# Ledger of designs, part 6: peptides against a protein of PDB entry 3NZW

Target 1, 212 residues: chain A of PDB entry 3NZW
Amino acid sequence: TTTLAFRFQGGIIVAVDSRATAGNWVASQTVKKVIEINPFLLGTMAGGAADCQFWETWLGSQCRLHELREKERISVAAASKILSNLVYQYKGAGLSMGTMICGYTRKEGPTIYYVDSDGTRLKGDIFCVGSGQTFAYGVLDSNYKWDLSVEDALYLGKRSILAAAHRDAYSGGSVNLYHVTEDGWIYHGNHDVGELFWKVKEEEGSFNNVIG
Target 2, 222 residues: chain B of PDB entry 3NZW
Amino acid sequence: QFNPYGDNGGTILGIAGEDFAVLAGDTRNITDYSINSRYEPKVFDCGDNIVMSANGFAADGDALVKRFKNSVKWYHFDHNDKKLSINSAARNIQHLLYGKRFFPYYVHTIIAGLDEDGKGAVYSFDPVGSYEREQCRAGGAAASLIMPFLDNQVNFKNQYEPGTNGKVKKPLKYLSVEEVIKLVRDSFTSATERHIQVGDGLEILIVTKDGVRKEFYELKRD

## One batch from the design tools (peptide; aimed at target 1 A20 G23)

Design b1_p9_8_s1 (made by RFdiffusion4, then SolubleMPNN; from b1_p9_8, 6 letters changed)
Fold by OpenDDE base, seed 2:
Structure b1_p9_8_s1 (fold): chain B 212 residues (1-212), chain C 222 residues (1-222), chain A 9 residues (1-9)
Amino acid sequence: as target 1 above (212 residues)
Amino acid sequence: as target 2 above (222 residues)
Amino acid sequence: SASLLPWEL
């Protein structure tokens, strides 16, 4: 898996691959590694598919309950804290989760929290999570600026996942791309890695380790 | 060291059509190199136009299916005989599986039915309850032999339009029930040739708006 | 069997 999220002047970009594996077996190329908790809040998945899917779905329910009780949307800080507290209770049980909780509230603005099954909870501007994270960071860190245009930021997110899909055997399938703003998240499509690779190679003159 | 799990072999396969879905399984049940049964059905009609199979360790599979059937029954009691939707069934099965996260059911689960729009639906589950809706899925012993075939023949992977120099992919289209049945039969006959844990018989459950029908075909018995 | 392994992301 490779997931990433970063803050910039235009909000948050979230980009993820779609491969699941079972050992050397490619279990799926079409897994949704982003949960849409509400129109303003996303969760990303890396690690155990069932652990992430089950508990992030549960988190969605908790976020909805908060909204019903408090008559306002849950903060990104509170949502991420609920998940962090939960996984901490299961510490030592063998959960495997590397998650990012990304969203917008009027109080916080665009916000990203990293949460993992070790109980780590970090607020930050840039995170890459998964087996391909280092490959994604290589591209993302080299090109990241706060002042990126929305178009350039979307491309950078997509391009970083593509780099990871190219080098990480456990990442691939497609890129799912999101832009989070004050108006909520916007889905920017599913981009097949095979098609995207050749397009990017041609347009950039990159990936010269592969003969066209 | 005591191993609580067995492996009863077999293979299952689900394919969704436009307005139908199929779930198929062989009828061979084995332990090690011994055939326990040449006809032990592993695909079940669970009511509400949902068919289910949990392939791997048969004791776990049977237990899971029984629990799900019971869940359907209680759903009707609690909700005035409301039909359980396939997506709700999938969520329920996730909870059944994940409820044993630390002592899993040793099975690959597939369900098939129609979604709320009447479109064919196939859901597959890992042993601990992650699930995905897919157009097709193979599970069990010969899944590694069949799944690539389905990628090619159902999802048209690696197929391009002739004369386009590989630039235009073969367009996705739904397959007819007859085409799907052919693919299922070819999958299982091929798997039987190459895998000792697959054979004897093939049972196919076909779900349409009119209900569930069953078809049976002989496989090699060697 | 690969089908009996949990999925990893």
Scores: peptide ipSAE 0.536, ipTM 0.828, DockQ to the pose 0.939; fails the geometry check
OpenDDE base, seeds 1, 3, 4, 5: peptide ipSAE 0.506, 0.525, 0.534, 0.534; ipTM 0.793, 0.829, 0.828, 0.823; seeds 1, 3, 4, 5 fail the geometry check

Design b1_p9_8_s2 (made by RFdiffusion4, then SolubleMPNN; from b1_p9_8, 5 letters changed)
Fold by OpenDDE base, seed 2:
Structure b1_p9_8_s2 (fold): chain B 212 residues (1-212), chain C 222 residues (1-222), chain A 9 residues (1-9)
Amino acid sequence: as target 1 above (212 residues)
Amino acid sequence: as target 2 above (222 residues)
Amino acid sequence: SDSLREWRL
């Protein structure tokens, strides 16, 4: 898996691959690694598929309950804390989760929290999570700046996942791309890595390790 | 030391069509190199137009199916005989599986039916309850033999329009029930040839708006 | 068996 999220002047970009594996077996190329908790809040998934899917769905329910009880959307800080508290209760049980909770509230603005099954909870501007995270960081860190246009930021997110999909055997399938703004998240499509690779290679003159 | 799990072999396969879905399984049940039964069905009609199979360790599979059938029954009791939708069934099965997260059911689960729009639906589960809706999925002993075939013949992977220099993919389209049955039969006859845990018989459950139909075909018995 | 393995992301 490779997931990433970063803050910039235009909000948050979230980009993820879609491969699931079982050992050397490619279990799926079409897994949804982003949960849409509400129109303003996303969760990303890396690690055990069942652990992530089950508990982030559970998190969605908790966020909805908060909204019903408090008559207000849950904050990104509170949502991420609920998940962090939950996984910490299971510490030592063998859960495997690397998650990012990304969203917007009027109180916080655009916000990203990293939460993993070790009990770590971090607020930050840039995170890459998964077996391909270092490949994504290589591209993302080299090109990131706060003042990116929305177009350039979307491309950078997509391009970083593509680099990871190329080098990480456990990442691939497609890129699912999101832009989070004050008006909520916007889905920017599913981009098949096979097609995207050749397009990017041609347009950039990159990936010259592969003879086209 | 004691191993609580067995392996009863077999293979299952689900394919969703436009307005139908199929779930098929061989009828061989084995332990090690011994055939326990040449006809032990492992694909079940669970009511509400949902068919289910949990392939791997048969004791776990049977337990899971029984629990799900019971869940359907209680759903009717609690909700005035409301039909359980396929997506709700999938969520319920996730909870059944994940409820044993630390002592899992040793099974690969597939369900098939129609979604609330009448479209064919196939859901597959790992042993601990992650699930995904897909157009097709193979599970069990010969899944690695069949799944690539389905990638090619259901989802048309690695197929391109002639004369396009590989630039235009073969377009996706739904398959007819007859086409799907052909693919299922070819999948299982092929798997039977190359895997000792697959064979004897093939049972196919076809789900349409009119209900569940069953078909049976002989497979090699060696 | 690959079918009986936990899916990893």
Scores: peptide ipSAE 0.528, ipTM 0.827, DockQ to the pose 0.936; fails the geometry check
OpenDDE base, seeds 1, 3, 4, 5: peptide ipSAE 0.507, 0.527, 0.525, 0.527; ipTM 0.772, 0.829, 0.824, 0.823; seeds 1, 3, 4, 5 fail the geometry check

Design b1_p9_8_s3 (made by RFdiffusion4, then SolubleMPNN; from b1_p9_8, 6 letters changed)
Fold by OpenDDE base, seed 2:
Structure b1_p9_8_s3 (fold): chain B 212 residues (1-212), chain C 222 residues (1-222), chain A 9 residues (1-9)
Amino acid sequence: as target 1 above (212 residues)
Amino acid sequence: as target 2 above (222 residues)
Amino acid sequence: SPSLLPWEL
């Protein structure tokens, strides 16, 4: 898996691959590694598929209950804390989760929290999570600026996942791309890695390790 | 060391069509190198136009299917005989599986039916309850032999339009029930040739708006 | 069998 999220002047970009594996077996090329908790809040998945899917779905229910009780959307800080507290209760049980909770509230603005099954909870501007994270960071850190245009930011997110999909055997399939703003998240499509690779190679003159 | 799990072999396969879905399984049940049964069905009609199979350790599979069937029954009791939708069934099965996260059911689960729009639906589960809706899925002993074939023949992977220099992919289209049945039969006959844990018989459950029908075909018995 | 392993992301 490779997931990433970063803050910039235009909000948050979230980009993820779609491969699941079982050892050497590619279990799926089409897994949804972003959960849409509400129109303003996203969760990303890395690690155990069932652990992430089950508990982030559960988190969605907790977030909805908060809205019903408090008559306002849950904060990104509170949502991420609920998940962090939950996984901490299971510490030592063998959960495997590397998640990002990304969203917008009027109080917080665009916000990203990293939460993992070790109980770590971090607020930050840039995170890459998964087996391909170092490959994504290599591209993302080299090109990241706060002042990126929305177009350039979307491309950078997509391009960083593509780099990881190219080098990480456990990442691939497609890139799912999101832009989070004050108006909520916007889905920017599913981009097949095979097609995207050749397009980017041609346009950039990159990936010269592959002849084609 | 004591192993709480067995392996009863077999293979299952689901394919979704436009207005139908198919879930098929062989009828061989084995332990090690011994055939326990040449006809032990492992694909079940669970009611509400949902068919289910949980392939791997048969004791776990049977237990899971029984629990799900019971869940359907109680759903009707609690909700005035409301039909359980396939997506709700999938969520329920996730909870059944994940409820044993730390001592899993040793099975690969597939369900098939129609979604709320009447379109064919196949859901696949890992042993601990992650699930995905797909157009096709193979599970069990010969899944590694069949799944690549389905990628090619159902999802048209690695197929391009002739004369386009590989620039135009073969377009996706739904397959007819007859085409799907052909693919299922070819999958299982081929798997039987190459895998000792697959054979004897093939049972296919076809879900349409009119209900569930069953077809049976002989496989090699060696 | 790979089908009996949990999926990893």
Scores: peptide ipSAE 0.540, ipTM 0.831, DockQ to the pose 0.938; fails the geometry check
OpenDDE base, seeds 1, 3, 4, 5: peptide ipSAE 0.530, 0.534, 0.538, 0.533; ipTM 0.819, 0.834, 0.831, 0.826; seeds 1, 3, 4, 5 fail the geometry check

Design b1_p9_8_s4 (made by RFdiffusion4, then SolubleMPNN; from b1_p9_8, 6 letters changed; failed a check: a repeat of another design)
Amino acid sequence: SPSLLEWEL

## One batch from the design tools (peptide; aimed at target 1 T1 G47 A49, target 2 P127)

Design b1_p10_1 (made by RFdiffusion4; failed a check: the pose's geometry)
Pose (drawn by RFdiffusion4):
Structure b1_p10_1 (pose): chain A 212 residues (1-212), chain B 222 residues (1-222), chain P 10 residues (1-10)
Amino acid sequence: as target 1 above (212 residues)
Amino acid sequence: as target 2 above (222 residues)
Amino acid sequence: TPTVMFWSYD
């Protein structure tokens, strides 16, 4: 798994791969590692497939309950805390999840929270989570600028996941892109590495190792 | 010490057509190197046009299928006999499985039917509730032998239009019920040839708007 | 190869 989310001039970019594994067995290439909590909230998934899916779907129900009760959209900080505090209750039981809660509120602006099953909860501008996280950091960190265009930022996020899908035996499948503004998240497609790799290699001249 | 789990072998397969779906499984049940039964059904019609198989530790598979069938019964009791859609059944199975997160049903579960648009649907589950909708899926002992074949023959992976210099991918035309049954039977004769836990018989459940039909085929008994 | 295995994104 490789997931990333970063803040910049144009909001937030979220990108994830879609590979699921059972050890060295590729269980699936078409899994959704991003959950749309609501029109302005996204959650990313890494770790245990069932733990992430189950608890992030549950998180969505908790956020919806907040809106009914408070007649107001839940903040990114509070939403990430609900998950953080839940996971903390289970500390030591073997839950396994590296998560990112990304969203926008007038009160907070573009906001990103890293939350994992150790109970760690961190607000930040840039996070890469999963077995392929370092590969994504390598490309993302060396091309990141706060002043990236929405177009360039979407590409960098996509390119970073691609770098991870190439080098990490446990990442791959396709790339799912998202862009977050004050009007909510915008889905920017599913990009199969099977075609995305060769296209990026030709157009960019990178991946100069692999023979084409 | 006591081990609450065992392995009863078996292999299951699910393929979704445009307006149908199939869930197939060999009828052999095994423990270690012995055969417990050459015919012990492992794919079940659970009502509301849903077929399911929970393969792995059979005691767990039976307990799960039994619990799900009872779930459909109560769904009708509590919701004015409303039909349980396949997507609703899938989420329900997720909660049943995740409910035992700390002592799992040791099964790989697949269900098949039609979605609310009448299209064929297949869902497969992780032991603890991780699930996804798919075009096809192999589960159980020969899953590693069969899934690659299905990626090739069902979803036309790695196949290209001849003479297009590998530029144009083979189109994703869709399989008829006849073409699917062929792939299923070939899959199980192949699996029976290479995996010692697969054989004796093959039972297929076909699901359409008209309900659930069954077909049976013998397999090598060695 | 086990008959059943747990799925993970890692």

Design b1_p10_1_s1 (made by RFdiffusion4, then SolubleMPNN; from b1_p10_1, 5 letters changed; failed a check: the pose's geometry)
Amino acid sequence: EPTVRFVSLN

Design b1_p10_1_s2 (made by RFdiffusion4, then SolubleMPNN; from b1_p10_1, 4 letters changed; failed a check: the pose's geometry)
Amino acid sequence: EPTVRFWSLN

Design b1_p10_1_s3 (made by RFdiffusion4, then SolubleMPNN; from b1_p10_1, 4 letters changed; failed a check: the pose's geometry)
Amino acid sequence: TPTVQFVSLN

Design b1_p10_1_s4 (made by RFdiffusion4, then SolubleMPNN; from b1_p10_1, 5 letters changed; failed a check: the pose's geometry)
Amino acid sequence: VPTVQFVSLN

Design b1_p10_2 (made by RFdiffusion4; failed a check: the pose's geometry)
Pose (drawn by RFdiffusion4):
Structure b1_p10_2 (pose): chain A 212 residues (1-212), chain B 222 residues (1-222), chain P 10 residues (1-10)
Amino acid sequence: as target 1 above (212 residues)
Amino acid sequence: as target 2 above (222 residues)
Amino acid sequence: SPSTEFRSYD
């Protein structure tokens, strides 16, 4: 798994791979590691497939309950805390999840929270989570600028996941892109590495190792 | 010490067509190197046009299927006999499985039917509730032998238009019920050849708008 | 069989 989310001039970019594994066995290449909590909230998934899916779907129901009760959209901070506090209750039971809660509120602006099953909860501009996280950091960190265009930022996030899908035996499949503004999240497609790799290699001239 | 789990072998397979779906499984049940039964059904019609198989530790698979069938019964009781759609059944199965997160049903579960649009649908589950909708899926002992074949023959992976210099991918035309049954049978004869836990018989459940039909085929008994 | 093991995104 490789997931990233970063803040910049144009909001937030979220990118994830779509590989699921059972050890060295590729269980699936078409899994959805991003959950749309609501029109302005996204959650990313890494770790245990069932733990992430189950608890992030549950998180969505908790966020919706907040909106009915408070007649207001839940903040990113509160939404990430609900998950953080839930996971903390189970500390030591073996839950396994590296998660990112990304969203926008007038009150908070573009906001990103890293939340994991150890109970760690961190607000930040840039996070890469999963077995492939360091590969994504390598490309993302060396090309990041706050002032990236929406187009460039979407590409960097996509390119970073691609770098991870290439080097990490446990990442791959396709890339799912998202862009977050004050009008909510915008889905930017599913990009199969099977075609995305060769296209990027030709157009960019990178991946200069692999023979084409 | 006591081990609450065992392995009863078996292999299951699910393929979704445009307006149908199939869920197939061999009828052999095994423990270690012995055969418990050459015919012990492992794929079930659970009502509301849903077929399911929970393969792995059979006791767990039976308990799960039994619990789900009872779930459909109560769904009707509590919701004015409303039909349980396959998507709803999938989410329901997720909760049943995740409910035992800390003592799991040791099974790989697949269900098949039609979605609300009448299209074929296949869902597969992780032991603890991780699930996804798919075009096809192999489960159980020979899953590692069969899934690659299905990626090739069902979703045309790694196949290209001849003479296009590998530039144009083979189009994703869709399989008829006849073409699917062929792939299923070939899959199980192949699996029976290479995996010692697969054999004796093959039972296929076909699901259409008209309901659930069954077909049976003998397999090598060695 | 690996198919019966927990799925993981890692």

Design b1_p10_2_s1 (made by RFdiffusion4, then SolubleMPNN; from b1_p10_2, 6 letters changed; failed a check: the pose's geometry)
Amino acid sequence: SPATQPWSLN

Design b1_p10_2_s2 (made by RFdiffusion4, then SolubleMPNN; from b1_p10_2, 6 letters changed; failed a check: the pose's geometry)
Amino acid sequence: SPATQEWSLN

Design b1_p10_2_s3 (made by RFdiffusion4, then SolubleMPNN; from b1_p10_2, 5 letters changed; failed a check: the pose's geometry)
Amino acid sequence: SPATERWSLN

Design b1_p10_2_s4 (made by RFdiffusion4, then SolubleMPNN; from b1_p10_2, 7 letters changed; failed a check: the pose's geometry)
Amino acid sequence: SAATQPWSLN

Design b1_p10_3 (made by RFdiffusion4; failed a check: the pose's geometry)
Pose (drawn by RFdiffusion4):
Structure b1_p10_3 (pose): chain A 212 residues (1-212), chain B 222 residues (1-222), chain P 10 residues (1-10)
Amino acid sequence: as target 1 above (212 residues)
Amino acid sequence: as target 2 above (222 residues)
Amino acid sequence: SSHVHFWSYD
């Protein structure tokens, strides 16, 4: 798994791979590692497939309950805390999840929270989570600028996941892109590495190792 | 010490067509190197046009299927006999499985039917509730032998238009019920040849708008 | 060894 989310001039970019594994067995290449909590909230998934899916779907129901009760959209900070506090109650039981809660509120602006099953909860501009996180950091960190265009930022996030899908035996499948503005998240497609790799290699001239 | 789990072998397979779906499984049940039964059904019609199989530790598979069938019964009781759609059944199974997160049903579960648009649908589950909708899926002992074949023959992976210099991918035309049954049978004869836990018989459940039909085929008994 | 395994994104 490789997931990333970063803040910049144009909001937030979220990118994830779609590989699921059972050890060295590729269980699936078409899993959705991003959950749309609501029109302005996204959650990313890494770790245990069932733990992430189950608890993040549950988080969505908790956020919806907040809106009915408070007649107001839940903040990113509160939403990430609900998950953080839940996971904390299970500390030591073996839950396994590296998560990112990304969203936008007038009150908070573009906001990103890293939340994991150890109970760690961190607000930040840039996060890469999962077995492939360091590969994504390598490309993302060396090309990141706050002033990236929406177009360039979307590409960097996509390129970063691609770098991870290439080097990490446990990452791959396709790339799912998202862009977050004050009008909510915008889905930017599913990009199969099977075609995305060769296309990027030709157009960019990178991946100069692999023979084409 | 006591081990609450065992392995009863078996292999299951699910393929979704445009307006149908199939869930197949060999009828052999095993413990270690012995055969418990050459015919012990492992794929079930659970009502509301849903077929399911929970393969792995059979006791767990039976308990789960039994619990799900009872779930459909109560769904009707509590919701004015409303039909349980396959998507709803999948989410329901997720909660049943995740409910035992800390003592799991040790099964790999697949269900098949039609979605609310009448299209064929296949869902497969992780032991603890992780699930996804798919075109096809192999589960159980020979899953590692069969899933690659299905990626090739069902979803045309790694196949290209001849003479297009590998530039044009083979189009994703869709399989008829006849073409699917062929792939299923070939899959199980192949699996029976290479995996010692697969054999004796093959039972296929076909699901259409008209309901659930069954077909049976003998397999090598060695 | 059993053929049933837990799925993970890692």

Design b1_p10_3_s1 (made by RFdiffusion4, then SolubleMPNN; from b1_p10_3, 5 letters changed; failed a check: the pose's geometry)
Amino acid sequence: ESAVRFWSLN

Design b1_p10_3_s2 (made by RFdiffusion4, then SolubleMPNN; from b1_p10_3, 5 letters changed; failed a check: the pose's geometry)
Amino acid sequence: GSAVRFWSLN

Design b1_p10_3_s3 (made by RFdiffusion4, then SolubleMPNN; from b1_p10_3, 5 letters changed; failed a check: the pose's geometry)
Amino acid sequence: GSAVRFWSFN

Design b1_p10_3_s4 (made by RFdiffusion4, then SolubleMPNN; from b1_p10_3, 4 letters changed; failed a check: the pose's geometry)
Amino acid sequence: SSAVRFWSLN

Design b1_p10_4 (made by RFdiffusion4; failed a check: the pose's geometry)
Pose (drawn by RFdiffusion4):
Structure b1_p10_4 (pose): chain A 212 residues (1-212), chain B 222 residues (1-222), chain P 10 residues (1-10)
Amino acid sequence: as target 1 above (212 residues)
Amino acid sequence: as target 2 above (222 residues)
Amino acid sequence: SPSNRFWSFS
């Protein structure tokens, strides 16, 4: 798994791979590691497939309950805390999740929270989570600028996940892109590494190792 | 010490067509190197046009299927006999499985039917509720032998248009019920050849708008 | 069988 989310001039970019594993066995190449909590909230998934899916789907129901009760969209901070506090209750039971809660509210602007099963909860501009996180950091950190165009930022996020899908035996499949503005999240497609790799290699001239 | 789990072998397979779906499994049940039964059904019609199989530790598989069938019964009781759609059944199974997160049903579960649009549908589950909708899926002992074959023959992976210099991928035309049954049978004869836990018989459940049909085929008994 | 094991995104 490789997931990233970063803030910049144009909002937030979220990118994830779609590989699921059972050890060295590729269980699936078409899993959805991003959950749309609501029109302005996204959650990313890494770790235990069932723990992430189950608890993030549950988080969505908790966020919806907040909106019915308070007649207002839940904040990113509160939404991430609900998950953070839930996972904390289970500390020591073996839950396994590296998560990112990304969204936008008038009150908070573009906002990103890293939340994991250790109970760690961190607000930040840039996060890469999962077995492939360091590979994504390598590309993302060396090309990041706050002033990236929406187009360039979408590409960097996509390119970073691609770098991880290439080097990390436990990452791959396809890339799912998202862009977050004050009008909510915008899905930017599913990009199969099977074609995305060769296309990027030719157009960019990178991945200069692998023989084509 | 006491081990609450065992391995009863077996292999299951699910393929979704445009307006049908199939869920197949060998009828052999095993413990270690012995055969408990050459015919012990492992794929079940659970009503509302849903077929399911929970493969791995059979006691767990039976308990799960039994619990799900009872779930469909109560769904009708509580919701004015409304039909349980396959997507709803999948989410329901997720909660049943995740409910035992800390003492799991040790099974790999697949269900098949039609979605609300009448299209074929296949869902497979992780032991603790992780699930996804798919075109096809192999589960159980020979899953590692069969899933690669299905990626190739069902989803045309790694196949290209001849003479296109590997530039044009083989189109994703869709399989008929006849073409699917062939792939299923070939899959199980192959699995029976290479995996000692697969054999004796093959039972396929076909699901259409008209309901659930069954077909049976003998397999090598060695 | 690996297929019977717990699935992970890592």

Design b1_p10_4_s1 (made by RFdiffusion4, then SolubleMPNN; from b1_p10_4, 5 letters changed; failed a check: the pose's geometry)
Amino acid sequence: SPANQRWSLN

Design b1_p10_4_s2 (made by RFdiffusion4, then SolubleMPNN; from b1_p10_4, 4 letters changed; failed a check: the pose's geometry)
Amino acid sequence: SPAQREWSFN

Design b1_p10_4_s3 (made by RFdiffusion4, then SolubleMPNN; from b1_p10_4, 5 letters changed; failed a check: the pose's geometry)
Amino acid sequence: SPANQEWSLN

Design b1_p10_4_s4 (made by RFdiffusion4, then SolubleMPNN; from b1_p10_4, 5 letters changed; failed a check: the pose's geometry)
Amino acid sequence: SPANQEISFN

